# Peptides against a protein of PDB entry 4BOS: the designs that were tried, part 139

Target 1, 163 residues: chain A of PDB entry 4BOS
Amino acid sequence: PVLTRTVVPADNSCLFTSVYYVVEGGVLNPACAPEMRRLIAQIVASDPDFYSEAILGKTNQEYCDWIKRDDTWGGAIEISILSKFYQCEICVVDTQTVRIDRFGEDAGYTKRVLLIYDGIHYDPLQRNFPDPDTPPLTIFSSNDDIVLVQALELADEARRRRQ
Target 2, 163 residues: chain A of PDB entry 4BOS as posed
Amino acid sequence: PVLTRTVVPADNSALFTSVYYVVEGGVLNPACAPEMRRLIAQIVASDPDFYSEAILGKTNQEYCDWIKRDDTWGGAIEISILSKFYQCEICVVDTQTVRIDRFGEDAGYTKRVLLIYDGIHYDPLQRNFPDPDTPPLTIFSSNDDIVLVQALELADEARRRRQ

## One batch from the design tools (peptide; made by RFdiffusion4, then SolubleMPNN)

Design b1_p28_5_s1 (from b1_p28_5 with A4P P5D T6S R20L F25Y A27S)
Fold by OpenDDE base, seed 5:
Structure b1_p28_5_s1 (fold): chain B 163 residues (1-163), chain A 28 residues (1-28)
Amino acid sequence: as target 1 above (163 residues)
Amino acid sequence: PPRPDSPAEAAAKAAERAALDARFYASL
């Protein structure tokens, strides 16, 4: 089995497209972003005590309006929210630093999904199998540390190609 | 659907989001 990257469009919504891809088992749907943005805005609006201006960098309402725009980028806040919503650990391997940031690691989830990030773009990761009749895997056991090693290898190779 | 960013637009948006992410981590 080999971990591979599926390149999604660089259309300002790559994070949402990538998350949707992995949590839905490998479904590429760039049109998923508007609903995912609204979902995040709804969750943020529902808990203004937690999602305060100190966390958001703007008022709760301003953030909700901002994230629902079709040209704003998601990041750690959105990943954290989506991790909790989908009840899975979201692991982001950064090709600039060759590090994995794990979201939801302390929640006790049994599943993890993986994204690759280069500082300006997110893509989903999947495991391909030698048997062509076996579909790629996007949802892994939270105990599967081999996939994390493979993700780091991909990131390291990407970094070397840029140097 | 949203249009793809130019390199300059992508860099500007990345910087904006990075600042928000930093505040999130610092506040938790």
Scores: peptide ipSAE 0.025, ipTM 0.634, DockQ to the pose 0.840
Fold by OpenDDE base, seed 1:
Structure b1_p28_5_s1 (fold): chain B 163 residues (1-163), chain A 28 residues (1-28)
Amino acid sequence: as target 1 above (163 residues)
Amino acid sequence: PPRPDSPAEAAAKAAERAALDARFYASL
């Protein structure tokens, strides 16, 4: 089995497309972003005590309006929210630093999904199997540390290609 | 619909998101 990336469009919504891909078992749907953006805005608006101006860099209302734009980028705030919403750990391997940022790691989730990030773009990761009749896996056990090693190897290779 | 960013647009958005993410991480 080999961990591979599926390159999604660089259309400002790559994070949302990538998350949707992995949590839905490998479904590429670039049209998912508007509803996911609205979901983020709804959750942010529902908890102004936590999603304060100190965290958001703008008022709660301004952030909600901002994230609903079709050209704004999701980041750590969105990943954290989506981790909670989908009840899974979201692991992001960074090709610039060859490190993994783990979201939801202390929440007790049994499931783990992986994204690869290069500083300006997110792509989903999947495990391909030698048997062509076995579909790729996008949802892993939260105890599967082998997939994290494979993600680091993939990121390291990506970094070498970029230099 | 959303379109691919130019290099300049990507850099600007990356900088903006990096700042927001830094604030989020600091709150954890």
Scores: peptide ipSAE 0.024, ipTM 0.633, DockQ to the pose 0.906
Fold by OpenDDE base, seed 3:
Structure b1_p28_5_s1 (fold): chain B 163 residues (1-163), chain A 28 residues (1-28)
Amino acid sequence: as target 1 above (163 residues)
Amino acid sequence: PPRPDSPAEAAAKAAERAALDARFYASL
């Protein structure tokens, strides 16, 4: 089994496309972004005490309007929200630092998904199998630390390519 | 599809996202 990267469009919505890909078992659907943006806005609007101006950098309402634009980028806030919504750990391997940032790590989720991030763009990761008839795996056990090692190897290789 | 970003627009978007990420981690 080998962990590989699937390149998604760099269309300002790569985070949403990447998350959708991994949580849906490997479905590439760039058209998913508008609804995912609205989902995040709805969740943020539902808890203005937690999603405060201090967290958002703008008022709750301003954030909701901002995230629903088709040209704004998701980040840590959006990943955290999506982790909670999909009830899975989202692990982001960063090619700039060769480290993994884990979202939902203390929530007790049994599943994890993986993204690769270069400081601007997000792509999903998947495990390919030797059997060509076995589809790639995008949802892993939260106890599967081998996949994290493989993700770090991918990030290290990506960093070396930029050196 | 959206209009392609200029280098300045891309940099502005990256900075905006980075700032949001920093605020999130600072709140932990």
Scores: peptide ipSAE 0.023, ipTM 0.603, DockQ to the pose 0.636
Fold by OpenDDE base, seed 4:
Structure b1_p28_5_s1 (fold): chain B 163 residues (1-163), chain A 28 residues (1-28)
Amino acid sequence: as target 1 above (163 residues)
Amino acid sequence: PPRPDSPAEAAAKAAERAALDARFYASL
């Protein structure tokens, strides 16, 4: 078994495409972004007390309009929301720092998914199996720390290639 | 491309990491 990266389009919506890929078990659908952006906006709009200007950097309504644009970038806020929505840890391995940022790690989720991030792009990670009849795995046990090690290895290798 | 973390996002990340919010599902 080996952890591999699936390259998704760099179309400003790579975060959404990547999350969709892993939570849906390996379905690549670049057209998923508009609906996911709407989902974010809907959730943000539903809780203006939490999603305040202090958190968003702009008014709640402005943020909702902004995130629904096809050229704006998702970040930690979006990942946090999606973690809660899909009820899983979202683990982002950073190739610049070779560290994993874990979203939802204290929520008690039994599942985790993994993304790889290079500072300007997100891609999904999947585990491929030697048996061709076994489909790749994108949803892991939250107890599977081996996959985190493998993700760090991928990040470290990516960093070395850039240096 | 992703938006880099800000201090506000880092705070939000920490909050979301530790808490479940049923209000999310009320908005669905």
Scores: peptide ipSAE 0.040, ipTM 0.711, DockQ to the pose 0.056; fails the geometry check

Design b1_p28_5_s2 (from b1_p28_5, 9 letters changed)
Fold by OpenDDE base, seed 2:
Structure b1_p28_5_s2 (fold): chain B 163 residues (1-163), chain A 28 residues (1-28)
Amino acid sequence: as target 1 above (163 residues)
Amino acid sequence: APRPDSPAEAAEKAAERAELDARFYASL
């Protein structure tokens, strides 16, 4: 039972690829990004009162068009939206700060997934098992705090490698 | 697929995203 990182392409859509990977149980599909970007735009457009210019730094429509570009980066807004969409807590461990940012933590979701972030790239995390015939686990219980500890350890090691 | 970012481009996008997300966090 070891938490490991799967490196996804650095093609500007690593966040979407990473989220898709973990919520779909370990499916690597870089081609998922366009549809996920469209999903974000759809949800943003559906609530202009919340997703206002104050939040987006641009008009609601401009943000929708911007996030649908193939060269723009997703962030906290997208993670929060995807957390709600997939009804799971999304935990992002930051290798620069060795901290976990939890999205959807107060929603009462029973499931959590994990990403690792270094400031310019997102990758998915999964738990590997000693038995090679047992597939990696990407969806964890929201009560599984061991995986959070393991994520912090992984991030700390990553930080040390850069030093 | 778009061309891979240069380090400078990546830094710029990171800064842009961080600034954007700060507004989101402030709204929570």
Scores: peptide ipSAE 0.618, ipTM 0.922, DockQ to the pose 0.796
Fold by OpenDDE base, seed 4:
Structure b1_p28_5_s2 (fold): chain B 163 residues (1-163), chain A 28 residues (1-28)
Amino acid sequence: as target 1 above (163 residues)
Amino acid sequence: APRPDSPAEAAEKAAERAELDARFYASL
């Protein structure tokens, strides 16, 4: 089994496309972004006490409008929300730092998904199997630390290629 | 679909997002 990267379009919505890909078991659907952005906005709007100006850098309503634009980037706020929504740990391996940020790690989720991030782009990660009849796996056990090691290896290789 | 970002535009968006993320992380 090998962990591989599926390159999704760099259309400003790569985070949403990537999350959708992994949580839906490997479905590439760039058209998913508008609805996912709306989902984020809905959840942000539902809790203005937590999603305050101190966190958002703007009013709750302004952030909701902003994130629904097709050219704005999601980030940690969105990943955190999506982790909770999909009830899974979202692990983001950063090729710049060669480390993994884990969202939802304390929530007790039994499953995890993985993204790779280079500072300007997100892609989903999947495990490919030698058996051609076995579809790639995008949802892993939250106890599967091997996949985290493999993700770090991918990030480290990517970092070295940039040097 | 939006047009691809220029390197400068991407850098600006990256900086903006990083600031937002920093605030979020600080709140945790």
Scores: peptide ipSAE 0.615, ipTM 0.920, DockQ to the pose 0.769
Fold by OpenDDE base, seed 5:
Structure b1_p28_5_s2 (fold): chain B 163 residues (1-163), chain A 28 residues (1-28)
Amino acid sequence: as target 1 above (163 residues)
Amino acid sequence: APRPDSPAEAAEKAAERAELDARFYASL
């Protein structure tokens, strides 16, 4: 089994496309972003006590309007929300620092998915199997720490290529 | 796209995030 990167379009919605890919078991759908943006806005709007200006960096309403634009980029807040919504740990491996940022790690989720981030662009990660009849895996056990090691190796290779 | 929170930044939000997760689970 080998962990590989699937390159998604380098548009303003690469995070949403990547998350959708992994949580849906390997479905590439760049058109998923508008609905996912709306979902996030709905969740944020539903809890103004938690999603305050202190958390969002802007008013709750301003954030909701902002995230629904097709040219705005998602980050940690959006990943956190999606982790909770999909009930899975979202692990982001950074090729610049060779570090994994784990979202939802203390929530007790039994599943984890992985993204790779290069400072500008998000891509999804998947495990390929030697048997061509076995489809790639995008949803892993939260106990599978081997996949995290593989992700770090992948990120380290990417970093070395840039040096 | 914006970077995820660093470990330090994430730790600062851990308590509130955990509480939100707990409430989310309870709502299911």
Scores: peptide ipSAE 0.029, ipTM 0.637, DockQ to the pose 0.051
Fold by OpenDDE base, seed 3:
Structure b1_p28_5_s2 (fold): chain B 163 residues (1-163), chain A 28 residues (1-28)
Amino acid sequence: as target 1 above (163 residues)
Amino acid sequence: APRPDSPAEAAEKAAERAELDARFYASL
């Protein structure tokens, strides 16, 4: 079994498309972004004590309006929210540093999904099987550390190709 | 229906998001 990336469009909403892909079992749907942005805004608005101006760099309301634009980028805030919403650990392997940031690692989730990030773009990761009739796997056990090793190897190779 | 970013526009967005996320990480 080999871990591979599926390249999604670089349309400012690659994070949302990538998360949707992995949590829905490998469904590519770039049209999911507007509703996911709205979901983020709803959750941010619901907790102004945590999502304060000190954290957001702008007022809570301004951030909600900003993230709902079709040309703004999601990031760590959005990933942390989506991890909790989908009740899974979201692991992001960074090709610039060859490190994995784990969101929801302390929540006790039984499942994890993986993204690959290069500083300006997110793509989803999947495990392919030798049997072509067996669909790729995007949702892994939170105990599966082999997939994390494979993700690091994939990121390291991507870094070498870039340089 | 956003138009594709230029490299300069992408760099600006990357810097903006990096600064924002740094505040988030520091708050954890």
Scores: peptide ipSAE 0.614, ipTM 0.920, DockQ to the pose 0.770

Design b1_p28_5_s3 (from b1_p28_5, 12 letters changed)
Fold by OpenDDE base, seed 3:
Structure b1_p28_5_s3 (fold): chain B 163 residues (1-163), chain A 28 residues (1-28)
Amino acid sequence: as target 1 above (163 residues)
Amino acid sequence: APRPPSAEEAARMAAERKELDARFYASL
């Protein structure tokens, strides 16, 4: 079994496409971004007391209008919200530092998904099996630390390739 | 909608957001 990367379009919505891919079991759908942006805005708008300017870096309303644009980038805030929405850890392996940032790590989720990040782009990760008829796995046990090691190895290889 | 992040979660994700954003802008 090998952990591999699926390259998604660099269309400013790669985070949303990547998250959708892994939480839906390997479905590549770049058209999911507008709906996911609206989902984020809906959640943020529902609690203006928590999602304050101090948290968002802008007013609640300004953020909601901003995130629904098709050319704005999602980041840690959006990942955190999506982790809670899908009830899973979202683990992001960074190819620049070869480290994993874990979102939802203390929420007690039983499952995790993995993304790879190079500083300007997100891609989803999946586990492939020797049997070509067995579909790749994108949702892992939160106790599966082997997949985290494999993600670090993949990130290290990616870093060396860019050198 | 799910509950929003706790204050502790918010502080962590805010720091992470700043780091990720900084790397993005530095790469331009």
Scores: peptide ipSAE 0.032, ipTM 0.633, DockQ to the pose 0.045; fails the geometry check
Fold by OpenDDE base, seed 1:
Structure b1_p28_5_s3 (fold): chain B 163 residues (1-163), chain A 28 residues (1-28)
Amino acid sequence: as target 1 above (163 residues)
Amino acid sequence: APRPPSAEEAARMAAERKELDARFYASL
């Protein structure tokens, strides 16, 4: 078994596409972004006390309008929200730092998914199996620390290759 | 479909997002 990345389009919605890919078991659907952006906006709008101007740098409503644009980037706020929505830990391995940021790690979720990030682009990670009849795995046990080690190795290799 | 940003645009967007997320992390 090897951990590999699937390159998704660099169309400003790579985070949403990547999350959708892993939580749906390996389904590439770039068209998912508009609905996911709307979902984010709805959740942000539902808690203006937490998602305040002090956090967002703009009003709650302005952020909601901003994130629904097709040319704005999701980030930690979106990952945090999507982790809760899909009830899974989202682990992001950064190729620049070779570090994993874990979202939802204290929520008690039984499953985790993995993304790889280079500072400007997100891609999904998957485990490929030697058996050609076994499809790639994108949803892992939250107790599977081996996959985190493999993700770090993959990120280190990506850094060395500048990819 | 939106076009990918230029390298300079991406750098600006990355900096903006980093600042935004830093405020979020600080709030946790």
Scores: peptide ipSAE 0.576, ipTM 0.916, DockQ to the pose 0.834
Fold by OpenDDE base, seed 4:
Structure b1_p28_5_s3 (fold): chain B 163 residues (1-163), chain A 28 residues (1-28)
Amino acid sequence: as target 1 above (163 residues)
Amino acid sequence: APRPPSAEEAARMAAERKELDARFYASL
């Protein structure tokens, strides 16, 4: 089994496409972004005390409107929200730093999914199997730390390629 | 589908997002 990267479109919604891909078991659906953006906006709007101007840099309502645009980027706020919504740990390996940010790590989730990030683009990660009839795995056990090691290896290789 | 940003736009957007997320991380 090999951990591999699936390149999704760089259409400003790569985070949403990537998350959808991994949490749905490997379904590439670039059209998923609008609804996911609306989901984010709904959750942000539901807790203006937490999602305040101090965090958002704009009013809660302004952020909701902003994130629903098709040309704005999601980030840690969105990943955190989606982790909770899908009840899974979302691990993002950064190719610039070769570090993994783990969202939902203290929530007690049994499932883990992985993304790879280069500072401007998100892609999903999957485990491919030798048997061509066995579909790739995108949802791992939250106890599977081997997959995190493999993700770091991918990130390290990506960083070396840029040097 | 929306067009991908130019390199300059991407750099600006990345910096903006980084600042936004930094405030979020600090709140946790």
Scores: peptide ipSAE 0.598, ipTM 0.923, DockQ to the pose 0.800
Fold by OpenDDE base, seed 2:
Structure b1_p28_5_s3 (fold): chain B 163 residues (1-163), chain A 28 residues (1-28)
Amino acid sequence: as target 1 above (163 residues)
Amino acid sequence: APRPPSAEEAARMAAERKELDARFYASL
């Protein structure tokens, strides 16, 4: 078994496409972004006390309007929201720093998914199996530390290619 | 492509992460 990335379009919505891919078990659908943006806006709008201006960096209404734009990029706050919504830990391996940022790590989720990030673009990660009849795995146990090691190895290799 | 989390976003999320998780969990 080897951890690999699936390259998704760099269309301002790669984060949403990548998250959708991993949480849905390996479904590539770049058209999911508008719905994903709306989902985030709906969650934020539903609880202005929880999602305060201090958290969002802008008013609740301003954030909701902003995130629903098709040309705005998602980031850490969106990952955190999606982690909570899908009830899974989202682990982002950064190829620039060769570190993993874990979202939802303190929530006690039993599942984790992985993204790879290069400072500009997000892609989903999956575990491929030698048996071609076994589909790739995108949802892992939160106790699976091997997949985190594999993600770091993948990121380190990517960083070396840029040197 | 999604924007990288800014230093401000990263710091904010780090500071509030445990609270966010706890509050969300409690709301379930």
Scores: peptide ipSAE 0.037, ipTM 0.656, DockQ to the pose 0.075; fails the geometry check

Design b1_p28_5_s4 (from b1_p28_5, 13 letters changed)
Fold by OpenDDE base, seed 5:
Structure b1_p28_5_s4 (fold): chain B 163 residues (1-163), chain A 28 residues (1-28)
Amino acid sequence: as target 1 above (163 residues)
Amino acid sequence: APRPPSAEEAARMAKERAELNARFYASL
């Protein structure tokens, strides 16, 4: 089995598309972004005590309106929220630093999914199998550290190509 | 370009989310 990258459209919603891809088992649907943005806004609005101006950088309501626009970008806040919503660890491997940022690692989730980030774009990762009849895997055990090693290898190779 | 999940931001979000989760589960 080999860990591979699926390139999604390089638009302002690549994070949402990538998360949707991995949590839904490999379904590419760029049209998922509007509803996911609304989901983020709903969750942020539901807890203004936690999602304060200190965390959001703007008022709770302003952030909700902002993230629902079709031309704004998600980040760690969105990943954290989506990790909680889908009840899975979201691991983001950065090709610039060759590091993995783990969201939801202390929540006790049994599953993890992986994204790759190059500084301006998010893509989903999947495990392909030698048997062509076996579909790719996007949801891994939270105990599967081999997939994390493979993700780091992909990131390192990507970084080397840029040098 | 999406806001980068920097190590510092990721760590902060992870810690705060963990604390939120702890409070939630403690209420059960």
Scores: peptide ipSAE 0.034, ipTM 0.635, DockQ to the pose 0.058
Fold by OpenDDE base, seed 1:
Structure b1_p28_5_s4 (fold): chain B 163 residues (1-163), chain A 28 residues (1-28)
Amino acid sequence: as target 1 above (163 residues)
Amino acid sequence: APRPPSAEEAARMAKERAELNARFYASL
């Protein structure tokens, strides 16, 4: 079993594409972003007390309009929301720092998914199996800490190769 | 499909995202 990176388009929506890929079991759908952006906006709009101007740097409504643009980048807010929406831990391994940020780690989810991040671009991670008839795995047990070690190794290799 | 940002645009966007992330993390 090998943890591998699937490169998704660098079209400003790589976060959404990557999350969709892993939570749907390895489905590459670059067209998923508009609907996911709308979902984010709806959830942000639903809690203006939490998603306040102090956090967003703009009004709640302005942020909702901003995230629905096709050229704006999602970040921690979006990952946090998507973790809750899909009821899974989202682990992001950073190639610049070789560390993992875990979203939803305190929620008690039974499953986790993994992304790799270089400070600009997000890609999904998957486990490939020796058996060619066994499809790659993108949804792991939240108890599977080996996959986190493998993700760190992959990130370290990416850093060394400037990938 | 939207145009990928230039290197300078990406740097600006990355900084803005980092600042947004920092505000969010501080709220937790």
Scores: peptide ipSAE 0.662, ipTM 0.934, DockQ to the pose 0.804
Fold by OpenDDE base, seed 2:
Structure b1_p28_5_s4 (fold): chain B 163 residues (1-163), chain A 28 residues (1-28)
Amino acid sequence: as target 1 above (163 residues)
Amino acid sequence: APRPPSAEEAARMAKERAELNARFYASL
């Protein structure tokens, strides 16, 4: 078994496409972004005390309008929200720093999914199996630390290619 | 449907995202 990335379109919604891919078990749907943006806006709007202006950098309403635009990029706050919504740990391996940021790690989720990030673009990660009849795996046990090691190796290789 | 941003748009978005991320991480 080897961990690989599936390259999604390098558009302004690569994060949403990547998250959708992994949480749905390997379904590539670039058209999922508008719905996911709306979902995030709904969640943020529902809890203005938690999602405060201090966190958002703008009013709650302004953020909701901003994230629903088709030309804005998601980041850590969106990943955190999606982690909570899908009840899974979202692990982002960064090819620039060769580290993993884990979202939802303290929530007690039994599942984890993985993304790879280069400072601009997000792609989903999946485990491929030697048997061609066995479909790739995108949802892992939160106890599977081997997949995290494999993600770091993948990121390190990506970083070396840029040197 | 989403479209690929221009280089200038991407740079702006990356900066905005970085700032938002920094504020979020600071609140954790």
Scores: peptide ipSAE 0.045, ipTM 0.650, DockQ to the pose 0.771
Fold by OpenDDE base, seed 3:
Structure b1_p28_5_s4 (fold): chain B 163 residues (1-163), chain A 28 residues (1-28)
Amino acid sequence: as target 1 above (163 residues)
Amino acid sequence: APRPPSAEEAARMAKERAELNARFYASL
């Protein structure tokens, strides 16, 4: 089995497209971003004590309006929210540092999904099988540490190729 | 409609994201 990336469009919403891809079992839907942005805004608005100005760098309402724009970039806040919403660990392997940042690691989720990040762009990761008729796997057991090793190897290779 | 940003736009957005991420991580 080999871990591979699916390149999604660099349309300012690659994070949302990538998360949707992995949590839905490999469905590429670039049109998912507006709804996911609205979902983020709803959750942020619902907890102004946690999502405070100190964290957001702007008022809660201003952040909600900002994230709903089609040209703003989501980041760690969005990933943490989506991890909780989809009840899965989201592991992001960074090609610049060759390190994995795990969101929801202490929540006791039984499943994990993986993204690859180069400092600008997010792409989803999937496990391909030798049988071409077997669909790729995007949702892994949270006990599957082999996939994390494979993600690090993939990131290291990407760094060498500047990809 | 969404479009790929220019190199200059991407640099600005990347910096903004990095700063936002730093504040978030510091709050944990």
Scores: peptide ipSAE 0.605, ipTM 0.920, DockQ to the pose 0.905

